# Designs tried in a protein design run: peptides against a protein of PDB entry 1LOE. Part 22

Target 1, 181 residues: chain A of PDB entry 1LOE
Amino acid sequence: TETTSFSITKFGPDQQNLIFQGDGYTTKERLTLTKAVRNTVGRALYSSPIHIWDSKTGNVANFVTSFTFVIDAPNSYNVADGFTFFIAPVDTKPQTGGGYLGVFNSKDYDKTSQTVAVEFDTFYNTAWDPSNGDRHIGIDVNSIKSINTKSWKLQNGKEANVVIAFNAATNVLTVSLTYPN
Target 2, 181 residues: chain A of PDB entry 1LOE as posed
Amino acid sequence: TETTSFSITKFGPDQQNLIFQGDGYTTKERLTLTKAVRNTVGRALYSSPIHIWDSKTGNVANFVTSFTFVIDAPNSYNVADGFTFFIAPVDTKPQTGGGYLGVFNSKDYDKTSQTVAVEFDTFYNTAWDPSNGDRHIGIDVNSIKSINTKSWALQNGKEANVVIAFNAATNVLTVSLTYPN

## One batch from the design tools (peptide; made by RFdiffusion4, then SolubleMPNN)

Design b2_p21_8_s3
Fold by OpenDDE base, seed 5:
Structure b2_p21_8_s3 (fold): chain B 181 residues (1-181), chain A 21 residues (1-21)
Amino acid sequence: as target 1 above (181 residues)
Amino acid sequence: DGYKRIGFSATSTLNTAYSIL
């Protein structure tokens, strides 16, 4: 199968390959999804759609992406709600805020969403998050309630490196996260 | 139709800045 691979590097103020939604924007240093304020949603889409499924053959494409993120919270106790890397319909718009991370509208499976997300969830929502209350990485398919999660220890203000890969042959999505510093 | 857009999304309710570098 075909593979779509890309690495996300430095963003600039003149970024022309992004569609900004909500309060998302770029500076010389970074893509800022949210500022350190309350009740905001920010998104950014790559303007060029990706072809993940071939209607003629039924083949699903592989993809690999890497990026670095930083979460800057007032302290380690006040961190909410999270961010996602997501794949959605080309006309996707911001969805419900707060614990829905601007990507979903329900904890119930909704096939009409047609959205897959890797969440980096920093806030425990009792209604759908893992009961241990840990901050976590989750794989979300058409629902904010993850099909799988793994506890993740946030390092506030530190850069984290992420690699996300999808293997079409095995139908497995993998996520790796490291704090190099 | 097999085409999607990829991107990032974040929400802040507790003065939390989420950024991609």
Scores: peptide ipSAE 0.795, ipTM 0.973, DockQ to the pose 0.854
Fold by OpenDDE base, seed 3:
Structure b2_p21_8_s3 (fold): chain B 181 residues (1-181), chain A 21 residues (1-21)
Amino acid sequence: as target 1 above (181 residues)
Amino acid sequence: DGYKRIGFSATSTLNTAYSIL
């Protein structure tokens, strides 16, 4: 099976391989999805599509990606709503509603969305999030309601390293998150 | 289709900046 690997490193203001949507933009050293303001959505897509499914063989590709993120909240008690790494149709567009993280539009499963996301959810939405209220990592398949979640402790303003890997043979998606400092 | 785009998405409703480095 095909394996697609990408490492997300440093971003610059002249990033040519990104499609910016909403209020997303790049500056020196980072891709800023949202500023610390209210009611904004920001996205960035890699301009080159990836081949994840072979129509002739039916094979699904493996993939692995890594990146570093920072969440900066002026008030550590008020952090909303979250961000995702997602895989979507090539013509995907930003969605409204803060709790949907700009990717989905329903807690109901909708196969027509054809979207998979790893969410880093910092705000508890009672309608679909785990009842313990913890900030969490979630695997979202065609719905904002995660098929699986794991609690995660946000360190405000600190860099977190993430690795996401998909094994097509086992149909297992793994996510690791570490705060090195 | 077998082709997709990957990306990042964030929302801020409580003055939160989400960035990828």
Scores: peptide ipSAE 0.798, ipTM 0.973, DockQ to the pose 0.843
Fold by OpenDDE base, seed 4:
Structure b2_p21_8_s3 (fold): chain B 181 residues (1-181), chain A 21 residues (1-21)
Amino acid sequence: as target 1 above (181 residues)
Amino acid sequence: DGYKRIGFSATSTLNTAYSIL
């Protein structure tokens, strides 16, 4: 099975391999999905589509990606709503804001979404989030209600390194998150 | 057809900046 591997590196203001949606934009140093404002949605897609499933053979591709993120909130108590790394139809557009993270529209499973997301959820939504109220990493398949979650301690303003890997043979999606400093 | 796009998405309701470096 083929593996598509890439590491997300430095972003620039003249970057042309991204499709910006909502309020997302790049600077010399970073891709800014949202500014420190209220009621905003920001997205960025890689322009080139990826071929994850072969209709002729039925084979599903492996993939590995890595990136570094920073969350800058006013304080550790007022953080909302979150961000995702997601895979969606090529014509995907921003979806519902707030707790839906601009990726989904319902907590009910909707196969027409055809969207998988790894969420880094910083705000507790009673209707679908784990009842412990922890900030968490979640795997979302066609719904904002995660099929699996793990508690995660946010370090406000600190860089976090993420690796996301999918093994098609085992059908396992692995997410690792570390704060190196 | 097996083609997808990958990307990032974030929302802010509490003045929170989400960035990818």
Scores: peptide ipSAE 0.800, ipTM 0.973, DockQ to the pose 0.855
Fold by OpenDDE base, seed 2:
Structure b2_p21_8_s3 (fold): chain B 181 residues (1-181), chain A 21 residues (1-21)
Amino acid sequence: as target 1 above (181 residues)
Amino acid sequence: DGYKRIGFSATSTLNTAYSIL
């Protein structure tokens, strides 16, 4: 199968390969999805679409990406709502509602959304999040209600390294998160 | 048609900045 690999390198203010949506923007060495304000949604899409599915053969491509994120919250307790790495139709648009992370609009499964997201969810929404209330990584397929989750301990203001890999042969999506410092 | 876009998305309701480096 075909493999698509993305290496998320340093962002710059003159980034030409991104489509910014909502309040997302780039500064020196950083893609800022949201500022430290209330009720904002920010997104950025890579302008070049990727071919993940072959309509003739039905084959799905392998996928690997890595990136580093930072969450800057007022404190370790008041953090909301989260961010995602997502794959969506080419004409995807920002969605409203903080808990939907700008990607989804329902906890109900909707195959027409054609969207897969890895969420890094920092706020507990009773209606769909794991009942333990932990901040978590989630795999979201056509719904904000994750098909699988893993608790994660947020380190406010510190860089976290993420690797996301999809193996088409095994249909396994792997997510790793580490704080190197 | 098998084509998708990759991206990042975040929301803030509690003055939280989400950034990708």
Scores: peptide ipSAE 0.798, ipTM 0.973, DockQ to the pose 0.852

Design b2_p21_8_s4
Fold by OpenDDE base, seed 5:
Structure b2_p21_8_s4 (fold): chain B 181 residues (1-181), chain A 21 residues (1-21)
Amino acid sequence: as target 1 above (181 residues)
Amino acid sequence: DGYKRIGFSATSTLNTAYSIV
């Protein structure tokens, strides 16, 4: 199978290739998922669906995507709840807010979700997050409880570069995060 | 049918802005 690459370019106010859900929106040069307010969920989907597997052969596609995010919190201590890069059914709608990041509804595995997410989790939820309490990157498969996590230090207000790659042959998903400055 | 959508999702409960730039 061929590798499918997705490049996140600069956003504008007239993005026609995005489906906005909840309070998500674009301004010039930025996709804002949430404003600095309480109790909000914001999502944005690429309008064009991706073909991730072939029904005849069962082959799964490779993919690579990169993006840059910024988190602006009041301070380094009060940061909640997080954001995700996710892959979901084409008719996906916002799910539970707060610690469920608008993507999941349970910490229990739910195959009907058919959703995979890479979470950038900035708030510790005792019920499912790693016990060390660290902010972390997580791989979520049909559950907000990650199958794997890695601690990550947030730099408030700074741009972080992310690369996510999936190798279908090895069934390995890799995530890299760097602060260039 | 092998088709999915890719996207971003964020939640804020503590006045936190999440953006993709």
Scores: peptide ipSAE 0.785, ipTM 0.971, DockQ to the pose 0.865
Fold by OpenDDE base, seed 2:
Structure b2_p21_8_s4 (fold): chain B 181 residues (1-181), chain A 21 residues (1-21)
Amino acid sequence: as target 1 above (181 residues)
Amino acid sequence: DGYKRIGFSATSTLNTAYSIV
């Protein structure tokens, strides 16, 4: 089985391999998805599509990626709504904002979405989020309502390292998040 | 056809900046 592996490296203002959507943009060594404003959606796609599924054999590729994120909120208690690492159709466009993270449009399963996302959700939405109200990592398949979640403690303004891996043989997606400092 | 695009997406409703660094 083919493995697609890449690391999200430092960005520049003239990054040529990204497709920016909504209010997303790059500065020196940073991809800014949203500014500290209200009611905004920001996205960035890698311009080169990936071959994740073999139409002849039906085999799904292995996948590994890593990146570092920073969340800058007014304070540790007022943080909304979140961000995702997602895989979507090549012609994907921004979807519903707010709690839908610009990736989905419903909490109901919609196979036509053809979208998988790892969400880093910082705001509790009663209609679909885990009832404990914790900030969480979620795995979303064709729905904003995660198929699995894990609580995570946000450190406002600090860098968090993430590793996401998918093993096609076991059909297991793993997410690792650490604050090195 | 088995091709997808990978990316990041964020929303802000409470003046929150989300960045990949």
Scores: peptide ipSAE 0.792, ipTM 0.972, DockQ to the pose 0.859
Fold by OpenDDE base, seed 1:
Structure b2_p21_8_s4 (fold): chain B 181 residues (1-181), chain A 21 residues (1-21)
Amino acid sequence: as target 1 above (181 residues)
Amino acid sequence: DGYKRIGFSATSTLNTAYSIV
């Protein structure tokens, strides 16, 4: 089974391996998906497509990725809307903003989306989010309504380390999030 | 065809900056 592994550590203003969409951009220090403004969507795609499914054999690839994110919100209670790590068709473009995180357009399952996302959701949307209102990590398949979620405690302004792994043999997607400090 | 692109996406409606560092 094919395996793809990649890590994200450094960014610069002249990144040739990224496709920037919306208001996303890089500096020497970071990839900024959104500035601290209202009603904005920012995305960045790796320019090189990945091969995750073999049409001849039907085999699905394993993959592992890691990254560190920072959320800088005005305060601990006004934080919206969230960000995702996602896998989408090669010609993907920004989708609906706000609670749809720029990745989806509906809470209803839409197979034509062909998009899987791991969401780090900081804002409670009553129409589809877990009823406890917790900030959460979610796994989204062709819908903003997660197939599975786990509560997560936001530490505003702190670095969080993430590892995402997919095991094709078991069809298990694993997400690990830690605050080292 | 089995090819996809991976990436990050974020939205801000409450002056929230999301970054990958």
Scores: peptide ipSAE 0.784, ipTM 0.970, DockQ to the pose 0.862
Fold by OpenDDE base, seed 4:
Structure b2_p21_8_s4 (fold): chain B 181 residues (1-181), chain A 21 residues (1-21)
Amino acid sequence: as target 1 above (181 residues)
Amino acid sequence: DGYKRIGFSATSTLNTAYSIV
């Protein structure tokens, strides 16, 4: 099967391979999805679509991506709501804000969403998040209610390195997160 | 048709900045 591998680094204001949605934008150093304000949604899509499924052969592509993120909250206690790396229809638009992370509209499975997301969820929503209340990484398939989650300790203001890999042969999505500093 | 777009999305309700660097 085909493998698409890329690393996401070095954003700039002149970057034209991104589609910005909501309040997302780039600076010389970073892609800023949200500013430190209330009630905002920010997204950025890579302008070139990816071919993840071949309708003729039925083959599903492998992919590997890596990126570094930073979350800057007022303090370690007031952090909301989260961000995602997601794969969606080519005409995708921002969805519900707040706990839906701008990607989904329901905790109920909705096949029409055709969206898969890896969430880095920093706020506990009692209606769908794991009951332990931990900040977590989640795998979301057509719903904000994750099919799988893992607790994660946020280090406010620190860079976290992420690797996301999908193996089509095994149907396994792997997420690795490390704080090198 | 098997084509998708990938990207990032974030929301803030508590003055939280989410960035990819």
Scores: peptide ipSAE 0.794, ipTM 0.972, DockQ to the pose 0.857

## One batch from the design tools (peptide; made by RFdiffusion4, then SolubleMPNN)

Design b2_p22_4_s2 (from b2_p22_4, 6 letters changed)
Fold by OpenDDE base, seed 2:
Structure b2_p22_4_s2 (fold): chain B 181 residues (1-181), chain A 22 residues (1-22)
Amino acid sequence: as target 1 above (181 residues)
Amino acid sequence: SLLKTLPDYVRIGFSATTNDAL
């Protein structure tokens, strides 16, 4: 049975070399994280490490990034598992698949994960997802259980434009997702 | 800060998964 595929069709204004993990690969047209097959994990990392904060001074960087992703599902009512933007240690490797999105290993807070993610979650996991069952955007800190979520209506096969910004002064992470008409 | 759980140097990336239910 066919399942969902996830792709990135546009990166931010600064194109970088990529490190591919799992089933992730790229063409000139797009970055494909998963094909429409079961039980896959696909990841891609910007190769250049980023100085996100300074532990000596306590200064934290501001950043803005944008990308466009596409979810292609044979059945728009049955889409699994999700897509994630994440920030992790430079030597990060694929983590637990399925509902853990290849980024986390627990619903319990684990500071040793040292990972922050923005999830675009297409599949309801009873153990940690919002009880309304909606597809959602979530902010995840060291856990697959989001610290904050917002319902999101998936448009199957359509390009979603995403902007993620962090303001260090306010400590606010902003996520914007739009489907152009 | 939300990001202070991270190491000073990080990589940014994308991840996606499928399961065996579909």
Scores: peptide ipSAE 0.727, ipTM 0.930, DockQ to the pose 0.659
Fold by OpenDDE base, seed 4:
Structure b2_p22_4_s2 (fold): chain B 181 residues (1-181), chain A 22 residues (1-22)
Amino acid sequence: as target 1 above (181 residues)
Amino acid sequence: SLLKTLPDYVRIGFSATTNDAL
């Protein structure tokens, strides 16, 4: 089956291919989701809907997406709450903030959410995060409680290169993160 | 499939939050 690629090469204040929600905005060469202030939620969506699967035929798309993100915290020892890549209904709006990352509303599985996310979680929430307290990458399906996690060491202020790929034949979602600099 | 919980047509995006711990 064919693989769909998701990418954006430029960010700017006049971007028409993004839907900004909450405190999200763009400046030259940068998409900023939140500033380092308390109690903010920022989101940005690619404006074009994606045909991710066909409920009539059961066919599921393959996809590969890559992006670079930066988390800048004034104090590297106090970093909250996290960054998230997500896939959601076309009319999705910001959800619960804080530890719910603006994407979910419950730690309980909620199929009505219809949301899949990859979280880069920088803040430990005792109610659902891995007990070791590590910052982590998580795969979330209809819940802020990840179905799978892996410890991740944040490099404050550094660009993280991410590749997310889904293979429909194997039903495997892969996430890679590197800090080249 | 992990994706079958989604509607046929979706949008992808990015989200980030802060809390009062800052």
Scores: peptide ipSAE 0.734, ipTM 0.939, DockQ to the pose 0.861
Fold by OpenDDE base, seed 1:
Structure b2_p22_4_s2 (fold): chain B 181 residues (1-181), chain A 22 residues (1-22)
Amino acid sequence: as target 1 above (181 residues)
Amino acid sequence: SLLKTLPDYVRIGFSATTNDAL
């Protein structure tokens, strides 16, 4: 194919009710966010709202989630733009594409975004990405410029197992990515 | 807490993008 596609494997429409946005869709075995075509944005939301915290009491929820994704690119040296797990307002819509990953609109902190994301960034954007140019996992709070990053070795076409956990007591968000094969 | 920037109720999702550089 011409460019990069992003998918979540072992995912079926009967597993969870989804809201599809942009080019996102699902089959019996796969959630596909983008096809291998240029200039696309694809998103999928779990339809059920989550009570993530209580603004009256200040109590914040703990959570753990896991998923498996695959990146398929015809050329391992040209993989764009990335895959993102995000938490956003219930009425969230696709945002800026390309390097903004369909989730953000600025590298400057914007509290009105009200969005937290874990990016699996495959394309180097000089304006905000780590200067070493490595593909990376990033934690994003109201900005495409990550508050923390870690280099990540992409294995093109291989299933990546991800676990994301948040501990409210310690305020620590943990991201684990492994390639079992 | 880093999550306090969120509204009390949220949705969780996935996103991916491509560009014209490939």
Scores: peptide ipSAE 0.737, ipTM 0.940, DockQ to the pose 0.664
Fold by OpenDDE base, seed 3:
Structure b2_p22_4_s2 (fold): chain B 181 residues (1-181), chain A 22 residues (1-22)
Amino acid sequence: as target 1 above (181 residues)
Amino acid sequence: SLLKTLPDYVRIGFSATTNDAL
């Protein structure tokens, strides 16, 4: 078996194991993806490639990742798009299409994207988001239009703990989000 | 498998955007 593990408890100004794209940067020991300005994209990638599956053997990795995030929104109506945890080709680049969280470029399924994402979506896009308009967690495969979604109550400015796990045997991706404080 | 759409080797990360609602 192959295992890759890493942990970052503090984000420093010289975080060598991160690739920053767009407006992504670190400040005050936090990874900040976007500036408080309109129409920006910010991303940060773990610099080391991950062996996620083997096309020769068909073996698929199990994985667990955890992180803490804070979303600061001025009000319930004027919010940014949210953010994603995503898995993509090593040469992945920011996407600039509005509402696609910097990861996708269409609501249409595009297998050439080769991207899987868990979105924490705070902005309702009528064309592809759940019709109830709720802020939501979504699982995205090669499209911003999620294959599954779950309503999520954003607590502004509060730290949320997230765990994302994939079980290769069952082909189940699980996402848990809690507000411990 | 959900992951077989990916290449064998990938990068993981975070991405966010802002819109004109700010």
Scores: peptide ipSAE 0.717, ipTM 0.929, DockQ to the pose 0.880

Design b2_p22_4_s3 (from b2_p22_4 with E8D K9Y V12I S20D Y21A)
Fold by OpenDDE base, seed 1:
Structure b2_p22_4_s3 (fold): chain B 181 residues (1-181), chain A 22 residues (1-22)
Amino acid sequence: as target 1 above (181 residues)
Amino acid sequence: SLLKQLPDYVRIGFSATTNDAL
């Protein structure tokens, strides 16, 4: 292939209801967000809305989610743009592509975005990414510029196991990524 | 709280992008 593709393995349409956006689609074995084509955005949403917090009481939900994704690039030194887990308004639509990962539109904090994301960023954008140029995991709150990042060594073509958990009592979002093979 | 940046009701999803650099 000529370009990078992103997919989630062991994911089928019979597992749960999904809303596909952009170039996203699924087979019995895989959820594919982007094919190996240029300038594309692909998204998939769980169709059921989630009561994530209660603005009347101030109560916030706890949650744990896990998934396995694969990045396939023809050149390990040229991988764009990244994979993102996100939480957004129920009517969310694809946002700016490229380095904005289809989730955000600004590097400045924009409360109207109402979006929280965990990015697995494979492409260095000098305007907002960590200056060391490392591929990284980032926590994004209403901005593509992460509030916290950690360097991440991409293993091209291998399955990455991810666990994302939020503890409401401590207000801590935990992200774990492992390559078991 | 981090999640108070969100609406009370949300959807969770996945996203990926490519660009012309590839």
Scores: peptide ipSAE 0.737, ipTM 0.940, DockQ to the pose 0.665
Fold by OpenDDE base, seed 3:
Structure b2_p22_4_s3 (fold): chain B 181 residues (1-181), chain A 22 residues (1-22)
Amino acid sequence: as target 1 above (181 residues)
Amino acid sequence: SLLKQLPDYVRIGFSATTNDAL
């Protein structure tokens, strides 16, 4: 078997292993996806393509990814959409539809999207989000309408630790989020 | 399998949007 791994502890102005799209950029050694401006999209992709599965053999990869994020949303009624960790075709481009987190463009399932995302959703979209209106973590497959969700209490301005793991044998995607401080 | 929804080769990343609420 072959393993591909990478680690970025500090983001710099010359981050050659990232592809920035939209308003994504680095500042203060952090990756910043969006500015405090209305109706924008920001994305950052790891530049190297990843062999996630083999259509000839049917072999599927296992993976684990971890990251830390901060969301500044002091007003619970005045928040942006949140963000996603996503897996998509190598030539993926930002999507501009409102509420789709820059990854999808429909609440309807679209196989041609070929995109899987874990959303950290801070904005309630009545048309597709869980009816309780809670901020939530969601697993999205070819649609912004999650196949599974769980309520998540945002701690404003605090660092959250996330681990996302996929087990190919069980076909289970696991997401964990903690606020250590 | 969940990942079979994807192409064989993919890129991973992060994405975020702002809306009219800001």
Scores: peptide ipSAE 0.715, ipTM 0.928, DockQ to the pose 0.871
Fold by OpenDDE base, seed 2:
Structure b2_p22_4_s3 (fold): chain B 181 residues (1-181), chain A 22 residues (1-22)
Amino acid sequence: as target 1 above (181 residues)
Amino acid sequence: SLLKQLPDYVRIGFSATTNDAL
């Protein structure tokens, strides 16, 4: 049986060169993270490192990024495992697959991970996901267990427009997801 | 600050996974 593919069709205004990891690749039309096959991990990184904060001064950057992604599960509403936007060390490599989304290795907080992610989780993992079983958006800090989640209704095969913004002054990370109609 | 959990210099990216269940 076919499974789910994950793709990004738009990257926002600041399109950069990409570093591909795992099964991730790109065409002129889109960035494909996974094909519709089992047990895959696909990642793509913007090649240019970002100075996100200064440990000497304590100053933290503000940022806004946008992209459009598509989750395509052929002839199925059962989708696994999920898609994530992440920020990690420059030398980051694919981590644990499946429910760990290729970004984390534990549900326990691990500061050495030094990774922050916004997950668009399509599969319920009993060990750490919200008990209602809903597909959800989550904010992950050094753990696959989100510090905050919100239910989200997946529209199979439809483009989802996402905006992620961080305000350093308020220390608030905002995530917006919209399906055009 | 949330971002102080990260190194000073980072890379931003996207990741996705599938499993055996489907």
Scores: peptide ipSAE 0.726, ipTM 0.930, DockQ to the pose 0.664
Fold by OpenDDE base, seed 4:
Structure b2_p22_4_s3 (fold): chain B 181 residues (1-181), chain A 22 residues (1-22)
Amino acid sequence: as target 1 above (181 residues)
Amino acid sequence: SLLKQLPDYVRIGFSATTNDAL
C-alpha cells in the first residue's frame, strides 16, 4: 500500500488497561494505532484517570513516561500524518484527523480543548508546521500549532525510544528520542 | 504552568492518523 502505519511496541506496564478509539487495537506485543490505510484515526488511552494537577492548591504533578514506537511506511518520502502522545480530559474522543493527528481541531489556540500533546509529526502541513518542512517533534498546547519544535530524522521501520518528562517546579517539558536499534 | 491548561483529572494516551495524501 501507499499508506503508513503507526505502532507502539513498548508503552508501559505489561498488562495495561486501555481504551481504544478509532482504529486503534493491541496485541500482546504491540499497540497499533493505524494500519496502512487511508484516512484513519487511531487512539488508545490509559483507562485510569490521572490527577495531573490540583486546582484548589495549585499543585502540579511531576511525571516521567517512556515508550517505543515504530513507523512503517512503504515510502520513506511519503509518511503521513504522525503520531502523538497526549494528555486530555477523561472523556476525550478522537478529534480532527489528518494533520490534526486526531487530537486537535484548530491551529489557533483553543483553551476549551484542554489538551497537551507531544507530536511526532511526519507530514508537513503548510498552514502550521515549521517552514523548513522537516519531520519534527512538537509540543502542542490546545492547538496543533506547536509552541516549540525540533527537527527529527525518521528511521522507517526502526524502533524509536521516547522519554517525556515534566518538571512542575520549572514548568519544563522535556522530550528525548533515540534509535537504539 | 503547561499542565494547568488541563482539567485536574486527565487521561493519557496515544494517537495517530493517516490521510489521503499517501
Scores: peptide ipSAE 0.736, ipTM 0.938, DockQ to the pose 0.668; fails the geometry check

